Peptides against a protein of PDB entry 8HF1. Designs and how they scored, part 320

Target 1, 320 residues: chain A of PDB entry 8HF1
Amino acid sequence: NVMLYATKPTEVMVSFPHQEQVLTVTRLISAEIEKFYVSLDLMNIGVQPIRRSKSLQCLRDPSKKSFVKQLFNDFLYQMKEYGIYAASIAIISLIVEFDIKRRQAETLSVKLMHRTALTLCEKIRHLLVQKLQDMTYDDDDDNVNTEEVIMNFSTPKVQRFLMSLKVSFADKDPKDICCLVFVERRYTCKCIYGLLLNYIQSTPELRNVLTPQFMVGRNNISPDFESVLERKWQKSAIQQFRDGNANLMICSSVLEEGIDVQACNHVFILDPVKTFNMYVQSKGRARTTEAKFVLFTADKEREKTIQQIYQYRKAHNDIA

## One batch from the design tools (peptide; made by RFdiffusion4, then SolubleMPNN)

Design b2_p30_7_s1 (from b2_p30_7, 16 letters changed)
Fold by OpenDDE base, seed 1:
Structure b2_p30_7_s1 (fold): chain B 320 residues (1-320), chain A 30 residues (1-30)
Amino acid sequence: as target 1 above (320 residues)
Amino acid sequence: LEPIKEVDYDEELFKKYEKKSKELLEKLNS
């Protein structure tokens, strides 16, 4: 059983201060989203035409409102967990999605709902970009993608993640790097990917070292919602990572169930490990000699995180 | 069980960013 002699990766825990940096802009954005939810609940979108070919879940009016709320809740999570810089990237994904949904709307009421959501996203984008520009003396949008802006407008967790990448990979041969970054949410993959592209491009020590890709796990709930583009992207991203054309892969937890990714020398868990399975599967990807398994924890959750890791280690050793 | 290796990136490394983030927060809250 080849699993018995797998060199256990070095587990590393990086602490970060839990600063609830309640930026006025984040409060304003949250308040605008809450106002929008009230308006959304009052919207009569009428009975949706049942297209026979779509799963029953997409057919009910509540599901369309629920999907809109889910995207904004995911955005609020990105903003809270990763900061306003990450949020400025995350909002673009919402804009794209709501524009697609607006164009695909079968009724005027649904079209209006998605248009209203889109208008809110553009307002949020403006608020975020304006805030990023407040640090840049130059009004040029290109200047918001500096290492300094990224670091200052990222949460302490993301700052330490980026620093961990810099310390781990500065001036290394890109061929010697096989890095996984696990995130909890599907939408975080795209957000962190965009953040990493900008960070790597702004960081000379990483620019020719790290080539990131992202994988959005298959939505097991609705494979029919995976755009042909997302499936093509996923296949291309995996292949690039297998071929060594990409050496850092951002993954949601859904990679657990079927994507054979190579043995990695670095595994970063950017979000809290919530399950034993996630722990085992993500840690099980760190299989190379001297592989590192890096976790991030808020200082306030440090003890709880340590205890949880020890429980998972014990449980893993009892199974292995 | 071996203790987990802890890495605390020196607050000094982030002090520059935290200070600027605080100054930015203060400028926004003023």
Scores: peptide ipSAE 0.331, ipTM 0.779, DockQ to the pose 0.648
Fold by OpenDDE base, seed 3:
Structure b2_p30_7_s1 (fold): chain B 320 residues (1-320), chain A 30 residues (1-30)
Amino acid sequence: as target 1 above (320 residues)
Amino acid sequence: LEPIKEVDYDEELFKKYEKKSKELLEKLNS
């Protein structure tokens, strides 16, 4: 039981300024999604079969409309929490999902719903990419994947995270690195993975140092919604990380799902620690000598975060 | 309880990004 081993990693807190980057593009995108929700509510898609999964978490409206709204709400969250660069990657995942759902649609009405969602995602992608390109002054290099573009269009939290990676791992031996990055939401894993691939490729000091991978937590809603591809990817990703073919793993609630990952020397918590279990399980992965457990906090939430971590430390010591 | 080690990356490191972000925000609000 990971709770029984008193791992003593060095806990590090990185503060970041709470700047709501209210870009005109983010307002436009939010307004387009809101207009789409109005249109979506007017769509007649027929009665959808309520698949009663026996798990009590079945209270999520199994409606195909609710799923579409969830994906766009998760996208809006990622755009807010990670920035428009991360959003430009996140939207591709929605495009892929809606194209799959469009192809799997049993009815013309459901097919049309997913087609309309897909068209909106393509528009959003265009707006995001255009905004990223507007900052590339070099006429010849349409490459929006530069370190400068990534940093400028990322939130302060993501900027501090990327800098923490650069400072921690620049010019190190890849074999000496075993890093976990925890995020709250499953879709954030893939978004941050894509961001890291581009950042590492644009950062010479990291290109041959960090090999990222991601794993997505199990959908608590139904094992039937976990694609065979996602399960295969998860197994492959874990194996690559165990074999040392990847040295940075991005994960969500993976530890709650009984996925065993090796002892790591770095654990980053990119999102707020919301539960004692998340704290203990994630911290419990930082088991090597001189392991670091790194938290990110907004300056305004710093004191509250410190108090919460002290409460979790106390509670952990009382049960150990 | 040992204090949490705090790391603030110097505002100067991000000042260039903040300045550019502010200039962008000012240009977008103009």
Scores: peptide ipSAE 0.334, ipTM 0.745, DockQ to the pose 0.619
Fold by OpenDDE base, seed 4:
Structure b2_p30_7_s1 (fold): chain B 320 residues (1-320), chain A 30 residues (1-30)
Amino acid sequence: as target 1 above (320 residues)
Amino acid sequence: LEPIKEVDYDEELFKKYEKKSKELLEKLNS
């Protein structure tokens, strides 16, 4: 029972203005993805040969088109929720995934589909990087990974998250930090990890203080796509966090699946708390003395979020 | 139930980034 020993963490709410980043580049990217979906729907990929072991999933999407659409939909979500800078990192994950799938393709038609998706990802990457460079007034410093660029091209939520890290951890002893960052989607873990690596490297007060890692959620939709490399990475990342070689862990719903991570002094919930289980489990990791449980909310959702947290607190107290 | 502690990080710190982000948005929409 995770509940019995929990010192009640201090719950903190950080509000942020709801800004829809209506960038011309984001509209262009969305339109290119929509055009690609139309093209993808017209592609005749044929029926994939049902290998006996893959029978159930192959029955649902013999063309593997739904998985391609899922990756682009997750990218569009990340671009909207975290901003252009995060999107520039997220697109690299799609490039890697589509290149792997292109190489693993058993048919020429599937290979062509993944090649077309990859070409679109490279175009999107170029559009994003070009826009990040437009802010570097110094034509000579191709370094789009500055604190200023990261902050300016991040959503108000991500800006406040990064500032919360800076304020919370500037010039602290790395040994005194045990931080969890919860996100909703597995792909966001890797995106926010890449963003944090660049932000920490560009922020002197954090460079020798925070060492991030991420846990990729088990792909409950397709355990067969969980690469041996992803599983090795997960085990290594968890072990580094347990050994204190990493002091910030980005997690999705993986902690719900019984991954034992240490008691933490800081828990950040970057995305909205959608379930009571997520609330209890994430809050239940903030078990040290003076532990903080930090939530982010849009100003328009502030009252609703407060009411939801009070309902979760009440329900938690009724079970405890 | 104890009230949730609200932290508003200094709007001025974000106003600089918001202003640049808006100026960028305007420049990108022009």
Scores: peptide ipSAE 0.328, ipTM 0.766, DockQ to the pose 0.692
Fold by OpenDDE base, seed 2:
Structure b2_p30_7_s1 (fold): chain B 320 residues (1-320), chain A 30 residues (1-30)
Amino acid sequence: as target 1 above (320 residues)
Amino acid sequence: LEPIKEVDYDEELFKKYEKKSKELLEKLNS
């Protein structure tokens, strides 16, 4: 029972324009991934032993092909939802994952599959970095991690999110800030974390004000994929946030029952609220006096989002 | 039900980024 403390956070909705900025580079990358899927389907990797993982949720294709496709599909989602700059960070996570899997491959065929995926990721990384550099060629500064580059190569949603952080936290005392950022997908946590580190470093008003950290919820992590390193990282991240060494936490799931995260004064929902449980649990973390619960919506989905929030408010009041 | 507070960030704040993004798109499509 998340005790519904009586302090209702102020709900804020930030609208952003729906720009279908279909860049030539994003089309090229998507086409290269589709070509790779055709090649991947033709790869004979042999019969892999069915590890009966008891958790029904990850129907891991025993061939490991479905997992490769899932990672690229998650990357394509991040590129679409967060932009080219975020994609340049997201691709590094794929490179690391495929290199680990290549080294851990039990068969030559599986090793080759992960090597081919890794080669594609390096090509994608090159295309993304080149595109970011094409902005700086007119400016004698080779730095692709400026506030300007980050903002120009981010989606309207991410631009409004970054501006909301700047407006909310510019020149504030770090001790007065306890911020949660909720995202839908596990891999988005690392991507948005990397983006925020670069944005905060490039934004003087946020430098030394915001110290971001990220945490991935356990419930979405099959125990077989939760590396000992990821578990150590999660424990360290939570502890840093509890100790006030980090004042902004990025989460892909509602913090499990029993992760006592401090009462937050700001909760940002970067992705659409898809479930009542996500709404209640995320909103239930905004417990301080004058706490803000901030949602982002495309202009096209504004009415639908408002209606959904009112339905969730009604359902929450009927249970309370 | 209390209305949701809507915040629209002034288009002018983003016009500079949209303009540069368009100029970059035009340069990259040329």
Scores: peptide ipSAE 0.327, ipTM 0.769, DockQ to the pose 0.599

Design b2_p30_7_s2 (from b2_p30_7, 18 letters changed)
Fold by OpenDDE base, seed 2:
Structure b2_p30_7_s2 (fold): chain B 320 residues (1-320), chain A 30 residues (1-30)
Amino acid sequence: as target 1 above (320 residues)
Amino acid sequence: LEPIKEVNYAEEEFQENQKRSQELLERLNA
């Protein structure tokens, strides 16, 4: 029971400014997705067979339209919360998902729906990559994966997170690092993983120090062929982290789902802590001597975040 | 309850990155 051992990690809060400036490209992408939703609502895909998924939680819209909208809404969230660099990685996940769903389509209408979604994702990817390239002053270096490009096209939250990693882990022994990064959404795990791979590769002080991996919650895994691959990937990722072949694990609500990981010396909460269970489970992983539990908050939400943490601390002490 | 420790890691570098990001955003929105 993670609650029984009152390990007192050092709680740290990192504040970041609210980014008020919206890029023209992000407005264009949002408008293209909204136009696509209007088109999607007009698509006749016929009556789809109601496959009773045993997991009651994902109401698979028998139309499959709700799933398409969910993926684009998750993308829009990632673009807003993490920036256009993260969005350029996130859109690849949508491309893969829609290509798989297009190939698995049982009807022509469903195939066309997923094809239309895929075409939009390819357009969005082009818009994002072009905007990242517009920064490389040198016409010859098409490398959009520099530390500078990653930082400049990331939100202040992601910038503070990356800098917190750099300061915490620069030139450390990789064996002395056991780091968890918690995010709210399952798709964010893949996005932040891809971002971290590129950032670590572009940051000499981290290149041989941090080896990231990611894990996604089981409840969000569709019971299809993709779910088997994702389950295999999760088992492999967890095993690599246990064996010390990976020393940074990006995870969503995985601990709430009863996935156990070793005691860590660093726990980063990249997204707002929305539940008491998330607070207790994530904090309960920071169990080593001198363990750090790092929270990120927007300046405007600072007071609310502090109040919420004090409420969770009180509630935890009342149960302990 | 102990107060939460507030830490801004590499604040100067962060402010420089913010300035550069802002200048970039202005250029890219022009």
Scores: peptide ipSAE 0.443, ipTM 0.913, DockQ to the pose 0.821
Fold by OpenDDE base, seed 5:
Structure b2_p30_7_s2 (fold): chain B 320 residues (1-320), chain A 30 residues (1-30)
Amino acid sequence: as target 1 above (320 residues)
Amino acid sequence: LEPIKEVNYAEEEFQENQKRSQELLERLNA
């Protein structure tokens, strides 16, 4: 029970300006997704054969349209919260998922629906990559994965996060690092993982210092839909982190699901702490003597965040 | 309860990156 550990990590709050990145490209992408939703609602996909999969998700959307909308809504969230660079990584995950769903389609109508979604994702990817390239003055180096491109096309939250990593871990021994990064959404884990791989590769001070992994919690709602690949990935990622072959783990609600991760010296909360359980469990992983628990907050939410943390501290002391 | 420690790592570099990002966003929206 993580609640029983009276951990006294140093709590740190990092503030960032709330910039709505009102890019023409983000407005265009949002408008293309909304046009696609209108077309998707008009698609007659017929009565889908109810596979006797006992999963609650198959019961909610007999049309499989809500799943398509969920993936695009999650993408729009990633683009808004983390920026267009993160969105360029997030869209690849949608491409992979829609290609799998297209191949698994039992009907021609469902196959065409997933193909149309895939074509939209490819268009979105092209629009994002083109805007990342418009920044590279040098025609020759098509490498959109530079520190400058990553920083400039990331939200202030992500910029503060990356800089906090650079300052915290530059030129350190990788064995002395045990870092957790908590995010709210399952898809954010993979998106931030891809961003960190590129950032670490572009940042000499972090090369060979940070080895990231990501862990998506087991979808307890639908263990049957966890691909054998996802389960293998989770097991491998956890094992690499336990063995010290990875020293930074990006995770969502993994601790709420009872996954035991080792004691860490750094815990970053990239997204707002929404629950007391998330606060206690994430803070309860920062167990070393010099452990840091780092929170990120928008300047406009600073006071509300501080008051919420004081309430959680009080509630934690009343239970301990 | 001890106040939460507020820290902005590399503030000068962050402010410089914010200016560059804003100039780029303005250029890309033009």
Scores: peptide ipSAE 0.436, ipTM 0.910, DockQ to the pose 0.839
Fold by OpenDDE base, seed 4:
Structure b2_p30_7_s2 (fold): chain B 320 residues (1-320), chain A 30 residues (1-30)
Amino acid sequence: as target 1 above (320 residues)
Amino acid sequence: LEPIKEVNYAEEEFQENQKRSQELLERLNA
């Protein structure tokens, strides 16, 4: 039962210019990933024994190449949607994943595949960090984690999001804040979490105000494939947010999984609202008297977004 | 249905940052 508490949150739409930031570095990175895909397709990794777990009708790509391509495609998406600064954090998640897969490799060919992917990730990380450093006029301060660097190397969407946080939460009591940030993709949670940690540390008005946490949605894949560490971490993150040790939670699809999150005073939807269920469930978490439900839209999609919200409002009123 | 409230927080600072970001991108692409 979505308790339709009578307190409708204030719906707010924030617009941002759709800039395709076509950087030479982003083109170079995309081209290096495409070259890697050609090389990956030529790699003979052998037929891995299909562990027929009866329940996974998903034809495990016996090559595991599809999973490698998925991670790089998710990285390319994050670089496009959130910018170079976010990409510099996102690539670390790929490095960690490929190092785990390299260590768990059952064959030399699979080990080599993950090693090659890891080498590409380190090259990409270096290219991104160099471009972030090119802004620091001071030869001595290798600190790429300034408010200025974060802001300048973020997409207009992320800039509007960070400014909305700063204006909403500057110099507030951390106890008065219960904020959710919804993102579409699992890896975006970690990326935006890392970005927010650095932004909050660089922004005096937020340092002692916001304590972020993230939650990765459970893969609908059998709980047997979730690492015991990820499950423990999810439970810990939820508990910290319930106990007030964290006051900002970044989450993907968490509400669809029946995770009971407390009533919040702020809900940010960083990515497009794709489903009516996501709209109702995310909005249904903004339950305080002055609760805000904030949506971000590109200027080119503004009218489409408004019409979609009105359709969702109508559908919500028809079931209420 | 009530119109959705549109809010652009810190619009001037955003426009300044957009300008600076664009000038930076132009310099980094040169």
Scores: peptide ipSAE 0.444, ipTM 0.914, DockQ to the pose 0.846
Fold by OpenDDE base, seed 3:
Structure b2_p30_7_s2 (fold): chain B 320 residues (1-320), chain A 30 residues (1-30)
Amino acid sequence: as target 1 above (320 residues)
Amino acid sequence: LEPIKEVNYAEEEFQENQKRSQELLERLNA
């Protein structure tokens, strides 16, 4: 019972300026996705079988179109919340997903739909990578994965997060690090994982110090939609973190399903804490004596965030 | 309730990166 252990981690709040990175490229990408939605609505893919999963009262539109729109909406969210560098990583996940769905397509119309989505993702990837390259003045260094490029094309939230990691873990023994990073969305885990891999490789002080892994929470919606590959990967990721082969784990859900993750010395909450359960369960992972619980907040939401955390602390103390 | 500790890690570097990012945004929007 995670609630029973009164873990007293040091709570830290890191503020960042709310800066909407209004890039011409982001507007162009948004417009291309909107154009694609119009085209997608005109596509006749036939009647999709409603797989009634007994547990989900929510009529999630089992429409293969709704799923495609969800992936692009999640991409647009990641581009807005994490920046164009993170978006260049996020789009690869969409490419992989649409290629899988294209191969698994039962009909030519569904196959064509996923092919059209894939072509759009490739165009978006090219637009993003081109903008990352336009900043590398050195014609010879085709490497868009420098610390400078990652920082410049990341949102202030991601910049603060990366700096917090660098300051917290520079030149430390990997064995002394047990870090959790919580994010709101499933697809953000893969995006931030890819970003962290590139950042750690570009940052000498973090090379051989941080070994990231990610874990996607089980979609309570349909265990059938979790690919066998995702479940195998999730088990492997958890095992690597347990064995100390990974010392930083990115999670989209508080590990609701009793995934016994080791006592961590650092817990980062990259996205806003939306629920009391998320607060208690994430904080309950910071169990070492010197454990830090780090929250990121926009300056505009600072006061609201502080009040919300005080409410959660009070509610936690009233239950303990 | 103990106040939440506010910490800005590498504030100078962050402000420099913010300035660079802003200058970059201005160049890319031009």
Scores: peptide ipSAE 0.443, ipTM 0.912, DockQ to the pose 0.819

